Peptides against a protein of PDB entry 1IK9. Designs and how they scored, part 251

Target 1, 211 residues: chain A of PDB entry 1IK9
Amino acid sequence: MERKISRIHLVSEPSITHFLQVSWEKTLESGFVITLTDGHSAWTGTVSESEISQEADDMAMEKGKYVGELRKALLSGAGPADVYTFNFSKESCYFFFEKNLKDVSFRLGSFNLEKVENPAEVIRELICYCLDTIAENQAKNEHLQKENERLLRDWNDVQGRFEKCVSAKEALETDLYKRFILVLNEKKTKIRSLHNKLLNAAQEREKDIKQ
Target 2, 207 residues: chain A of PDB entry 1IK9 as posed
Amino acid sequence: MERKISRIHLVSEPSITHFLQVSWEKTLESGFVITLTDGHSAWTGTVSESEISQEADDMAMEKGKYVGELRKALLSADVYTFNFSKESAYFFFEKNLKDVSFRLGSFNLEKVENPAEVIRELIAYALDTIAENQAKNEHLQKENERLLRDWNDVQGRFEKAVSAKEALETDLYKRFILVLNEKKTKIRSLHNKLLNAAQEREKDIKQ
Target 3, 195 residues: chain B of PDB entry 1IK9 as posed
Amino acid sequence: MERKISRIHLVSEPSITHFLQVSWEKTLESGFVITLTDGHSAWTGTVSESEISQEADDMAMEKGKYVGELRKALLSVYTFNFSKESAYFFFEKNLKDVSFRLGSFNLEKVENPAEVIRELIAYALDTIAENQAKNEHLQKENERLLRDWNDVQGRFEKAVSAKEALETDLYKRFILVLNEKKTKIRSLHNKLLNA

## One batch from the design tools (peptide; made by RFdiffusion4, then SolubleMPNN)

Design b2_p29_6_s2 (from b2_p29_6, 12 letters changed)
Fold by OpenDDE base, seed 2:
Parts: structure tokens; C-alpha cells; sequence
Structure b2_p29_6_s2 (fold): chain B 211 residues (1-211), chain C 211 residues (1-211), chain A 29 residues (1-29)
């Protein structure tokens, strides 16, 4: 079961932060349980897949688009731009929310909630979920941090080996050329010496023929 | 101000999860505010630096060691081994906790709490803090995940360049040796040819002299 | 690597007829 808790402000009680919990299985489209609390009272309602489909049809909205709007409204809380307005009557237990666009506001959905007999249990469970989520996220953060530190060490090690390999390649090329030039110069000197010996022998033979 | 919320179980109400909030500035040693809630009622008390020092002295415990025990008891909740037992009387508003060792249990500390008039406000603020902490930890997790993905790419890029550098070094050495051998073999062939010409010239001269 | 290069160079030098060996061959004729 997936869950999201969001802070919302009710039009009727704008000074009191309310908490909207939505719980669902796999997809919000399959239905969800909604819980509203002010930290003293709690209200719960179940929304079925059939109700979601009916609300999408009544709005003449494609179901996937409608579920996308439900997800934004119910799982994000009031976005930074007051895009969603939440209304709740404690008397009728009627919850409804509107999407506010530049030129038009419209009702996005409505739910009948029931007052919970033991709100303290709902509140304790909500706090437990928050604390568990904090612990899980902290453990994940510690793991990711250790992995980042490992990856950075591994990167530095390979980078240092790469720089050494580049320098070693340049040094090798330079050394090989120097050594080759030495050996080549010796062979060139020997060729020159042998040519001079041949020239001298030819000149001596030309002198001996000329008696 | 630093804060920690922990789940605890009271000896008087072991079936009802309580939440222990501790708030302090910089160090727990400077004093702290403690809040206890069951999701319906809340109780708050302030513990001064002087009270912490007095409790350490009364226990004949070094202050740093005592504060270390307070941190374990109050910020971790009941550890997995029931190392800390929490007691609270709703009638007297007296909160105390014990450290359970293998052979001995002893009172670690005690606080007088006051019942909060508006527990809903305390509960809402506690939930708000949990939700803010979740959002901060999620943002940190997303950042660390993106950084891990970056570091892994950077590592793969350098590793691939390093492997190419190693292969290029070996190929360079092999290519240079092949080229050098070719040039040296040409020079050796020329030296041998010049030697043969010198030997022939000497043999012809020896024939001409005998002639 | 450096030792292999050094051995290769020494082998190349040894395979070149020494000036002394050619002079000794030219004096012996």
C-alpha cells in the first residue's frame, strides 16, 4: 500500500494546518482511502474506482488526465501557487476541492468523509508513518553518501593512473626515439667510414694504373 | 534549534505508542525542552543546564558521560534491547526513565511535565516537522542519487580513457620497434654491401700487384 | 619494458659488424 501525507489549508479554517493522508494500492485509479486531520479530530472516506470513473465522466475529462489531476491535488498538497483549494464542512462531513486556473476555477472532486471515533489512533499511526519514512530516508541518505565517497575515491584512483599512463606514454616515445637516433647515427658513421675507405681504395688503384 | 522525535512505550500504557520530542540549542547539555504526546494529550517540560548538572552530580557520573546517556535515552527512543524504560504518571505529570543493564536497573533522569492546554497545536507542529524533515531528506536523496549517477559516468569515462591509454602505449612501443628494425636492417644491408665492395676491391688490387 | 628495450638495442648493436672485426678481416687478407 502506498501512502502520501500532505499539509493543506481549508477555506473554512485557513489558520489551522490540516493534514491530508491518501492511501492506495499500486495506482490511485484503483481507488484510495482519504484521511483528514487537524491534530484533534480525524475524518476518513473511501473512494472507489467506480466513483473515480464517474467523476471523470461527469467532468467530461479523459480518465488518465483526471487521475493525473487527483494525484497533483491530493498528493502534493496546495502547490505554491494556490492551484488547488480545499473545502471541508465538519457538519456535513463533505470534502471538496477546486482547481484554480487563471480564468476559471472548477470543482475537481468531492468526497463524503466520516468522523473517526478514535482520532488519537489515526494521529499516532500517521506520526509513526512519518517517523518510519524519516528513518528509511536517513538510512538511504547514509548509504548514498557512502557510495558517493566510494565512487569519488575510485574516480581519483583511476584518474591518477590515467595521468601516469599519459606521462609514461610520452616518456616512452621520447626514450625510444633517443635510443634509436643513437644506434642509427652509429650505423650512419660506419657507412660513411666504409664509403671513405672505398673512395681511397679507388683513388689508390687509379694511381697504381697511371706508371 | 535541533529537534528529535522518537517513539516510546510507557510502562503504564505499553499498548499505546507515545512520542517523545526533545528540542535543544546546539548541545543537549545546555538544556532542552521535552514534549510527550499520545496523539490526544500533550505534556511539556523544560530541563535547564543546572538540572542536568545536578542530576549528573547526584548520580556521581561524569557530566559528559551523563549527557551521553541522556542522548541515547531521549533521542533514540527505546533501543531494540529495551535498554531504556519510560514511566509517566498523568496524575502527577512526573516523567522518569531507567537504564536497564544485565544485572542492574537505575533511574537515569526525571522531569516534571505540564499538561498542554491545546494539544492539537503541538500535534500539528510535530506533524509539520516530520513532513518538513521528509521533504528535506527526499531532496537530499534526489541530489545524492544524481551525484552518484554523475560520478559513475565520470568514472566510466576515465576508466575507458585509461584502458585506451594502456592499449595505445603498448601499440606505440610495438609500432616504433617495427619501424626501427626496418630502418636498421636497411643500414645493416648497406654496411654489408660496402664491406663486400671493399673486399672485392682489395682482392682485385692484390691480383693487379701479382700481375 | 625498459629492460626489454635495452636488451633489444644491445642485440641490434651486436648484430652490426664491429669496426674492429672488419679491420681485422681486412688486415687478415
Amino acid sequence: as target 1 above (211 residues)
Amino acid sequence: as target 1 above (211 residues)
Amino acid sequence: EEEELQKFLEEIESLAPSELSVEEELEKA
Scores: peptide ipSAE 0.014, ipTM 0.801, DockQ to the pose 0.032
Fold by OpenDDE base, seed 1:
Order: sequence, then structure tokens, then C-alpha cells
Structure b2_p29_6_s2 (fold): chain B 211 residues (1-211), chain C 211 residues (1-211), chain A 29 residues (1-29)
Amino acid sequence: as target 1 above (211 residues)
Amino acid sequence: as target 1 above (211 residues)
Amino acid sequence: EEEELQKFLEEIESLAPSELSVEEELEKA
């Protein structure tokens, strides 16, 4: 079961932060349980897949698009720039919400809620979920932090080995060329010496032929 | 201001999860505000630095050690293996907690709380803090996740460059040696040829002299 | 004799040390 808690402001009680809990299985489209609380009272309702489909049809909206709007409204609170407006009557237990666009405002959905007899239990469970979520997220953050520190070390180690390899390649090339030049120059000197000796011997023979 | 919320179980109400909020500035040693709630009622007290010092003295405990025990008790709830036991009287508003060791149980501290007139506001603010903490932790988690993915890519890139550098070094060495051997063998052949020609010329001259 | 000397000189000349640089000798190898 997935759950999201968001802050909302009700048009009727704009000074009192309300909390909207939505719980669903796999997809919001399959229906959901909605719980509203002001930290003293709580109200709960169940919305079925059929009700979601009916509301989409009544709006002449494609179901996936409608569910996408529900997700933005119910899981994010008012959203950026207060795009969603929430209304609730404690007397009728009627919850409805509107999408406010630049040129149009329209009702996105409405739910009948029931007042919870023991709101303290719902509130305690809600706080428990928040604390569990904090603990899970903290454990994940500590794990990711340690992984990041490991990866940074591993990167630095490989980078340092790479730089050493580059330098060692250049040094090897330079050393090999130096050694080769020394040996080559020795051979060239021997060739020159032998060539000169042959030329001298030939010139002496040519002189000996010319008496 | 730092804040921690923990779950605790009261000896008087073990079936009802309570939440213990502790708020402090910089260090718990400087004093703290403690808030207890059951999701319906709330109780708050302020503990001064002087009270903490007095309790440490009364216990004949070093202040830093005492604050360390307070931190474990009040910021972690019961702790591992229920080492800390919490007691609260709603009638007297007296909160006290004990440390349970293998062979000894002792009172670690006690606080007089005051019943909050509007517990709903305290509960709402507590839930708000939990939601804010979740959002912050989630944002940090997403950031760390993206950093980890970046670092993994960067590591793979450097590793691949390193492996290519190693292979290129070995290839370079092999290529240079092959080329050098070819050139040196050519020069050795020239030297051998010239040397043989000199020997022949000398032998001919020695024949001509004997002739 | 003169023809043999000329052949010998040509053979010596063919064995003259290369004036090529190390790089040019490596490119030619």
C-alpha cells in the first residue's frame, strides 16, 4: 500500500493547516482512502475505482488524465501557485476541490467523508508513519552518503593511476628513443669508420695502380 | 534550533504510542523544550541549563555524561532493548524516565510539564515538521542519488581511459622495439659487409705484397 | 683492375651510412 500525506489549506479554515492522507494500492486509479485531519478531528472516506471512472466521465475527461489531475491535487496539496483549492464542510462531511487555471476554475472532484470516532488513533498512526518515513529516508541518505564517499575515493585512486600511467608511457617512450639513438649512433659511427677505411684502402690501391 | 521527535511508550499507557518532541539550541546541555503528545492532548515543559546541571550533580554524574544519557533517552525513545522507561502522570503532569541496566534501574531525570490549551496546534506543527523533514530528506536523497550516478559514470570513464592507456603503453613498447630491431639489424648488416670488404682488401694487399 | 676498383667503390658507396634522422629511419623501417 502506498501512502502520501500533504498539507492543505481549506477555504473554510485557511488559518488552520489540514493534513490530507491518501492511501492506495499500486495505482491511485484503483481507488484510494482519503483521510483529512486538523490535528484534533479526523475524517475518512473511501473512493472506489468506479467513482473515479464516473467522475472522469462526468468531466468528459480521459481517465488517465483525470487520475493525473487527482494525483497532482491530492498528493501535492495546493501545488505550485495554489492551483488546487480545497473545501470541506465539517457539518456535511463533504470534501471538494477545484483546479484554478488562469481563465477558468472548475471542480475537479468531491468526496463524502465520515468523521472518525477516535481521531487520536488516526493522528498517532499518521505521526508514526511520518517518523518511520523519516527513519527510512535517513538510513537511505546515510547509505548514499557512504557510497558517494567510497565512489569519490575509488575515482581518485583510478585517476591517480591513470595519470601515473600516462606519465610512465611518455617516460618509457623517451627512454626507449634515447637508448635507441645511442646504439644507432654507435652503429652509424662504426659504419662511417669502416667506410672511410675502405675509401682510404681503395685510394691507396688506386695510387698503387697509377707507377 | 534543533528538534527531534521520537516515539515513546509510557508505563501508564503502554498501548498508546506517545510522541516526545525535544527542541534545543546548538546543544541539549543549554536546555531544551520537551513536548509530549498522544495525538489528542499535549504537554510541554522547559528544562533549563541549570536544571540539567543540578540533575547531573544530584546523580553525582559528570555533566557531559549526563547529557549523553539524556540524549540517548529523549532523542531515541526507549532505545535498543527498551533501556529507557518513560512514565507520565496526566494528573500531576510529572514526567520521569529511568535507565534500565542488567542489574540496576535508576531514575535518569524528571520534568514537570504543563498541559497545552490547544493541543491541535502543537500536533499540527509537529506534523508540519515531520512533512518538512521528509521533503528535505527526499530532496537530499535525490541529490545524493544523482551524485552517485554521476560518480559511477566518471569512475567508469576514467577506468576505461586507464585500461586504454595501459594497453597503449604495451603496444607502444612492442612497436618501438620492432622498429628499432629492424633499423639496428640493417646497420649490423652494413657493418658486417663493410668489415668483410676490409678484410678482403687487406688480404689482397697482403697477397700483392707477397707477390 | 680499374673496373674491379670501380665496382668496389660502388659497393662501398652503397654501404655509406644513412644521413637519415632516427624518425626517418623508423619510418623507412
Scores: peptide ipSAE 0.022, ipTM 0.805, DockQ to the pose 0.599
Fold by OpenDDE base, seed 4:
Structure b2_p29_6_s2 (fold): chain B 211 residues (1-211), chain C 211 residues (1-211), chain A 29 residues (1-29)
Amino acid sequence: as target 1 above (211 residues)
Amino acid sequence: as target 1 above (211 residues)
Amino acid sequence: EEEELQKFLEEIESLAPSELSVEEELEKA
């Protein structure tokens, strides 16, 4: 079961923050439980897959698009853009919400809620869920922070090894060329010496042929 | 102002989760506001620095140690070890808590609370704080996750460059040695050829003398 | 004459290519 709690403002009570809890299985399309509270009273209703389908049909909206609008309205909270307006009558227990566009507002959906007999239990469970979610998110944050610190160490270690490898490659090339030049120059000197000795021996033989 | 909400169980109402809110400035030592709620009623009290000091003195405990025990009792929630027991009388509005050790339990502290006239406002504000904390922790989690993904990419990039550098160093060394061997072998062949020509010239001169 | 020839041969032998491998010659440099 998935759950989302959002703060909303009712048109009838704009000074009092209300809390809208929605609970569902995998997708809102399969139906959901809606709970509204003001911190004193609570109201709950179950919305079936058939009701969601009927509301989509009545709106002439594709079901996936309609469920997408329900998800935005009910799970995201009142976004800063007042795109969704929430209405509730405590007398009729009728909850409805509107989508406000530039040139038109339309009712997106409506639900009959029932007043909860023990609102304190619903409120306590809601606070427990919030505290559990905080604890889970804190544990996840601490884990991600430790992993981030590990990855930074591992990155610095590889970076330092890479810089050493670059420097070692340049040093190796320079050293090998220096050593090669020394050995090559020695061999060139021996070639020059032997060539001069051959030239001298040839000149002496030419003298011996000329008596 | 710092705040912590914890779920606690009262000895008088062990089946009903209560919520203990503590609000303070920097340290509990400077005083704090304590709020207790059952989701229907709320009770609040202010604990001064002088009361904390007096309780520490009455316990013959060093103030920093006492504040450390208060922090564990009031901010950590009832840890799974039932080390702290909470008591509250709704009639007297007297809240007290005990530390349970193996061989002794002792009263750690006590506070007079006052019943809040509008508990719904306190409960709504408490739920708002929980929702704000959830949103902040979610944003932090998303940030840390994106940073983790960045660090993983950066690590893979440097690792791949490092592996290429290692391979390039080994290839450079091998290629340079092969080239140097070819050049030096050519020079050694020239030295051998010149040496053989000198030996032949010397042997011919030795024949001419014996002749 | 024989002594001069012998010195010439010794000088030629002193100029003989090193029997060392190119690798060993590179390590000594």
Scores: peptide ipSAE 0.018, ipTM 0.803, DockQ to the pose 0.676
Fold by OpenDDE base, seed 3:
Structure b2_p29_6_s2 (fold): chain B 211 residues (1-211), chain C 211 residues (1-211), chain A 29 residues (1-29)
Amino acid sequence: as target 1 above (211 residues)
Amino acid sequence: as target 1 above (211 residues)
Amino acid sequence: EEEELQKFLEEIESLAPSELSVEEELEKA
């Protein structure tokens, strides 16, 4: 079961933070359990897939779009913009919320809740879920931090090997050319020496022909 | 102000999870506020630096060691081993905890708490802190995940450049040696040709003299 | 005799050391 807890403000009690818990299986579309608490009392309602479908039809809204709006309203908390207004009657246990657009406000959903007999148990479960989520997220954070430190070491090792390879390539090229030039110049000097000996031999023959 | 919330079990109410909140400034040694709740009622006490020092002296324990034991007892929750036993009287508002070692159990600390008049506010603050901590940890996890993805890309880029550098070094060495051998063989052939021409010229001169 | 000497000089000139750079000799190889 997936859970999301958010802070909301009720129009009837704007000074008191309420907590909205939504619980569902795989998709919000399959139905959900909604729980409202003020830290003293709790109220719970179950919303079925058929109720979600009927509410979408009554609103003349495509079901996927409607579920998308439910997800924004119920799971995001009141985002920084007062886009969703929450209302609850403790007397009737009737919960409803409105979407406030720039030029139009409309009711997005309404649920009959039931007052929980033992609100302390619901509150304890909610706190337990928060503490478990904190522990899981901390463990994930520590794992990601260790992995980050590993990746940084591995990067530094490869970078240092790469820099050594670049320098070694340049040094190799320079050394090979220097060695080759030395050997080539020795061979060129030998060719010049042999060529001069041949020229001298030819000039001596030319002198012998001219007595 | 730093906070830590843990789950504890009271010896008097072992079936009901209680929550222990500890709040302090910089160090637990400077004093702390302890809050106990069952999700319906709350109890709070303030422990001063002087009380911590006195309790360490009364226990004949070094203050740093005592504060270290307080940190383990109050901030870790009951770890997997029942090393700490928590007791609370709702009638007297007296909270105490014992350290259970293999062969010895002893009282580690005791606090007079006061029943909170509005427990719902304390519970709401506790839930708010949990939700804020979840949001902060999620944001940090998303940041670390993106950083890990960056480091992995950077590693792959450097690794690919390194492999290309290794291959380029080996190719350069092989290519330069092949080209150098060709040029040197040409020069060796020219030297042999010139040497043969000198031998022939010397043989012709020797014929002209015998003639 | 003079024609044989001239042929011999031309053969020697053809065997002169290359004045090419290392790069130019490597490009011809």
Scores: peptide ipSAE 0.024, ipTM 0.805, DockQ to the pose 0.602

Design b2_p29_6_s3 (from b2_p29_6, 13 letters changed)
Fold by OpenDDE base, seed 4:
Structure b2_p29_6_s3 (fold): chain B 211 residues (1-211), chain C 211 residues (1-211), chain A 29 residues (1-29)
Amino acid sequence: as target 1 above (211 residues)
Amino acid sequence: as target 1 above (211 residues)
Amino acid sequence: KEKELEAFKKEIESLAPSELSVEEELEKA
């Protein structure tokens, strides 16, 4: 079961923050449980897959698109754009919400809720869920932080090895060229000396032939 | 202002989860506000620095050690070890908590609370704080996750550059040695050829002298 | 003539190729 709690403002009570809990299995399309509370009273309703399908059909909207709008309205909270307006009558227990576009507001959905006999139990369970979610998110944050610190160490270690490899490559090239030039120059000097001695020996033989 | 909400079980109502909110400035030693709720009623008390000092003195405990025990009792929640037992009388509004050690239980502290006239407002504010904390922790989790993914990419990039540098160093050494050996062997062959020609010239000159 | 030949032989000996491999010459350089 998935759950989302959002704060909402009701048109009838704009000064009092209400909390909208939605609970569902895998997808909102399969139906959901909606719970409204003001921290004193609570109201709950179950919305079936058939009711979701009927509302989509009555709106002449594709079911997937309608469920997408329900998800934005009910699970995102009232985003900063006030695109969704929530209405609730405590007398009729009728909950409805509207989507406000530039030129047109339209009803996105409506649900009959029932007043919960023990609202304190619903409120306690809601607070428990919030505290559990905080603890889980904190544990995940601590884990991710430790992983970040590990990855940063591993990066620094490889970076330091890479820099040493670059420097060692440049040093190797320089050293090999120096050694090569030294040995090559010795061989060139020896060739020049041997060649000069051969020239001298040829000149002496030419003198010995010319008596 | 710092705040911590914990779930606790009261000895008087062990089947009903209560919530203990503690609010303080920087350190619990400077005093704190304690709020207890069962999701229907709420009770609040202010504990001064002088009351904390008096309780520490009455216990013959060092103030820093006493504040350390208060922090464990009031801010950690009832950890899985049931080391802290909470008691509250709705009639007297007297809240006290005990530390249970192997052989001895002792009272760690006691506070007079007052019943809140509008508990729904306290409960709504508490739920708002939980929802804000969830949102902040989720945003932090998403940030840390993106940083982990970045650090992993950066590590893979440097690792791939390092492997290329190692391979390029080995290839450079092998290529330079092969080229140098080729050139030096050509020079060595030329030296041997010139040296043999000089030996032949010396042998001819030795024949011409003996002859 | 004999002294010149002996000097020339000694000079040729001094110019003998190294018995070391090129690899060993590069390692010692």
Scores: peptide ipSAE 0.204, ipTM 0.825, DockQ to the pose 0.729
Fold by OpenDDE base, seed 5:
Structure b2_p29_6_s3 (fold): chain B 211 residues (1-211), chain C 211 residues (1-211), chain A 29 residues (1-29)
Amino acid sequence: as target 1 above (211 residues)
Amino acid sequence: as target 1 above (211 residues)
Amino acid sequence: KEKELEAFKKEIESLAPSELSVEEELEKA
């Protein structure tokens, strides 16, 4: 089962933060359990897949789009844009919410809730879930941090090896050219010396012929 | 102000999870506010730095060590080892906790709490803090994940550049040697040709002298 | 003339091609 807890403000009780828990199996479309609490009382209702389908049909909205709006309304909490207005009557146990657009407000959904007999149990379980979620998220953060530190070390090691490889390539090229120039100049000097000796030998032979 | 919420089990109510909130400024040694709740009622007390010092002295424990034990007891919650036992009387509003070692159990601390008049407000604020902490931890997780993905890309890019640099170094060495060998062998061939011409010239001169 | 020829022969010997390979000459350079 998936769960999301969000804080909401009820139009009837704007000074009191309420908490809206939604629990579902795999997809919100398959139905969900909704729980509302003010930290003293709790109210719960179950919404079936058929009720979701009926509400989508009554709204003349495509089911997937309707479920997408339910997801935004019920799972995001009060987003910064007050796009969703929440209403609850403690007397009738009727919960409804509206989508507010610039020129149009419309009911997005409504549910009958039942007052929970033992609200303290629901509240304790909700707090337990929050604490478990904090612990899981903290463990994940610590894992990601250690992995990040590992990746940073591995990056620095490869970067340092790369820089050494670049420098070694340039040094190798320079060294090979220096050695080549030395050997080549020695061979050129030897060629010049041999050529001069051949010229001298030819001049001596020409002198010996000219007597 | 720093805050920690943990779940505890009271010896008097072992079937009911309680929540222990501790709030402090910078260090737990400077005093703290303790709040206990069962999800219906709440109790709060303030512990001063002087009370912490007095309790450490009464226990004949060094203050820093005592504060270290308070931190483990009050901020860890029920660790897996049941090392800390929590007791609370709703009648006397007396909270105390014990450290259980294999052969010795001893009182580690005790506080008078007061019943909160509006427990729903305390519970709502506690849930709000949990939800805020979840949101902050989630944002940090998403940030660390993105950073991890960045570092992995950067590592792969440098690794690929490093491998190309290694291959380019080896290719450069091989290419330079091949080119140098060609040029030097040409010069060696020219030296051999000139040397052979000199040997022939010397042999002709030796014939002309012996004739 | 014979002494000049002997000097010339010694000079030619000093200019003999290296017996080392080009590779060995590059390694020793």
Scores: peptide ipSAE 0.206, ipTM 0.825, DockQ to the pose 0.730
Fold by OpenDDE base, seed 1:
Structure b2_p29_6_s3 (fold): chain B 211 residues (1-211), chain C 211 residues (1-211), chain A 29 residues (1-29)
Amino acid sequence: as target 1 above (211 residues)
Amino acid sequence: as target 1 above (211 residues)
Amino acid sequence: KEKELEAFKKEIESLAPSELSVEEELEKA
């Protein structure tokens, strides 16, 4: 079961923050339980998959699009753009919400809720869920933080090894060239010396042939 | 202002989860506001720095240690080890809590609370704080997750560069040695050829001298 | 002439190829 709590403002009671709890199984389209509370009273209603499908059909809206709008309305809370307006009558227990677009406002859905006899239990459970969610999110954040610190250390270690490898490559190349030049120059000097000695020996032989 | 909400069980009402909200400025030792609720009624009390200091003195406990125990009792919630027991009288509005150690139980503190006239407002504000905390923690979680994914990519990139650098170093060393050996062996062959020609010239001169 | 030849032989010996491999010469350089 998935659950989302959002804060909403009712047009009837704009100064009193209400909390809208929606709970569902896997997908919101399969139906959901809606709970509304003002921190004193609570109201609950069950919306079936058939009711959602019927409302989508009545609106001539594709079911996936309609459920997408329900998800935005019921799970996001009223964002700062007041795109969704919520209405509730405590007398009739009738809850309805509208989507306000620039040129068109339309009712997106409506539900009959029932007043909960013991709202304190619903409110306590709601607060428990919030505290559980906070604890879970904190544990996840602490884990992610430690993991990020690990990854940063691992990155620094590999970066330092990489820089050492680059420097070692350049040093090796330089050393090999230096050694090569030394040995090569020795061999070139030896060749020059041997060549000069051969020239001298040939000149002496030429002198010895010329008596 | 810092705030923590915890769930507690009262010895008087063990089946009814109560919520303990503690709010303070910078440090708990400077004093705090405590709010207790059962989701229907709420009770609030203010505890001053002087009261905390007096209670520490009365207990013959160092203030920092006492505040450390208050922090564990009031901010952690009752952990599964039932190290702290909470008591509240709705009639006297007297709240007290005990630390249960293996061989000793002692009262850690006590507060007089006042019943809130409009508990719904306190409960709504408490739920709002929980929802805000959830939203903040979710945003932090998403940020940490993206950062984790970034760091992992960066690690993989540097690791791949490092591996290429290692392989390139070995390849360079091998290539340089091969090239150097070829050139030096050519020079050695030339030296051997010249040296043999000199030896022959010397042998011919030795024959000419013996002649 | 003999002394010059002996001097020349010693000079040739001093110019003998290294018995070391090129690799060993590069390692010792």
Scores: peptide ipSAE 0.205, ipTM 0.826, DockQ to the pose 0.710
Fold by OpenDDE base, seed 3:
Structure b2_p29_6_s3 (fold): chain B 211 residues (1-211), chain C 211 residues (1-211), chain A 29 residues (1-29)
Amino acid sequence: as target 1 above (211 residues)
Amino acid sequence: as target 1 above (211 residues)
Amino acid sequence: KEKELEAFKKEIESLAPSELSVEEELEKA
């Protein structure tokens, strides 16, 4: 089961933050349980897949688009743009919400809720879920932090090896060229010496032929 | 202000999860506000730095050790080992807790609480704090995940450059040696050829002298 | 003439090719 808790403001009670819990299986389209609380009283209603389909048909809205609007309204609360208005009557237990656009406002959905007999159990369970979610998210944060520290160490180790490899390549090239130039110059000097001796020997032969 | 909410079980009501909120400034030693709730009623008490010092003195415990025990008891709840037992009387509003070790149990602290007139406000504020903490922790998780993905890319880039540097070093050494050997062997062949011509010239001079 | 030829022969011997390989000359450099 998936669950989301959001803060909402009711048109009838704008000074009192209410909490809207939605619980569902895999997808919101399959139906959901909606729970409203003010921290003292709680109200719950179950919305079926057939009711969601009927509300989409009554609105002449494509079902996927309608479920997308439900997800924005019920799971995000009234986002930072007051795009959704929530209404609830404690007397009739009737909950409805509207989508407010610049030029058009329309009812997005309506649910009959039932007053919970023991709201303290619902509130305790809601707080338990919040505390569990905090603990899970903290454990994830600690794991990701340790993984980041590992990756940073591994990066520094490879970077240091890479810098050593670059320096070693340049040193190798420089050393090999220096050694080669030394040996090559010795061979060139020996060639020049042998060539000069051959020229001298040829000049002496030419003198001996000319008596 | 720092805040921690924990689940506790009261000895008098072990079937009903209670929530213990502790709020403090910088350090628990400077004093704290303790709030207890069952999701319907709430009780609050303020504990001063002087009361913490007095409780430490009454226990004949070093203050830093005592504050360390308070931190474990009040901020962690009864940890997985039931090391701390919590007691509360709704009639007297008296809250006390004990540390239970294998061979010794002792009272760790006691507080007079006051029943909150509007517990719904305290419960709403507590739920708001939980939802804010969830949102902050989710934002941290998303940031750490993106940082992890960045570090992994940077590691792969350096690793790939390092592997190319290693291969380029080995290729450079092999190529330079092959080229050097070719050039030096050409020079060595030229030296041998010139040396043989000098030996022949010396033999011809020796023939001309014996003549 | 004979003394000049002997001097020339000794100078040619001093310029004899190294018996070492090119590889061994590079390793010793």
Scores: peptide ipSAE 0.203, ipTM 0.824, DockQ to the pose 0.712

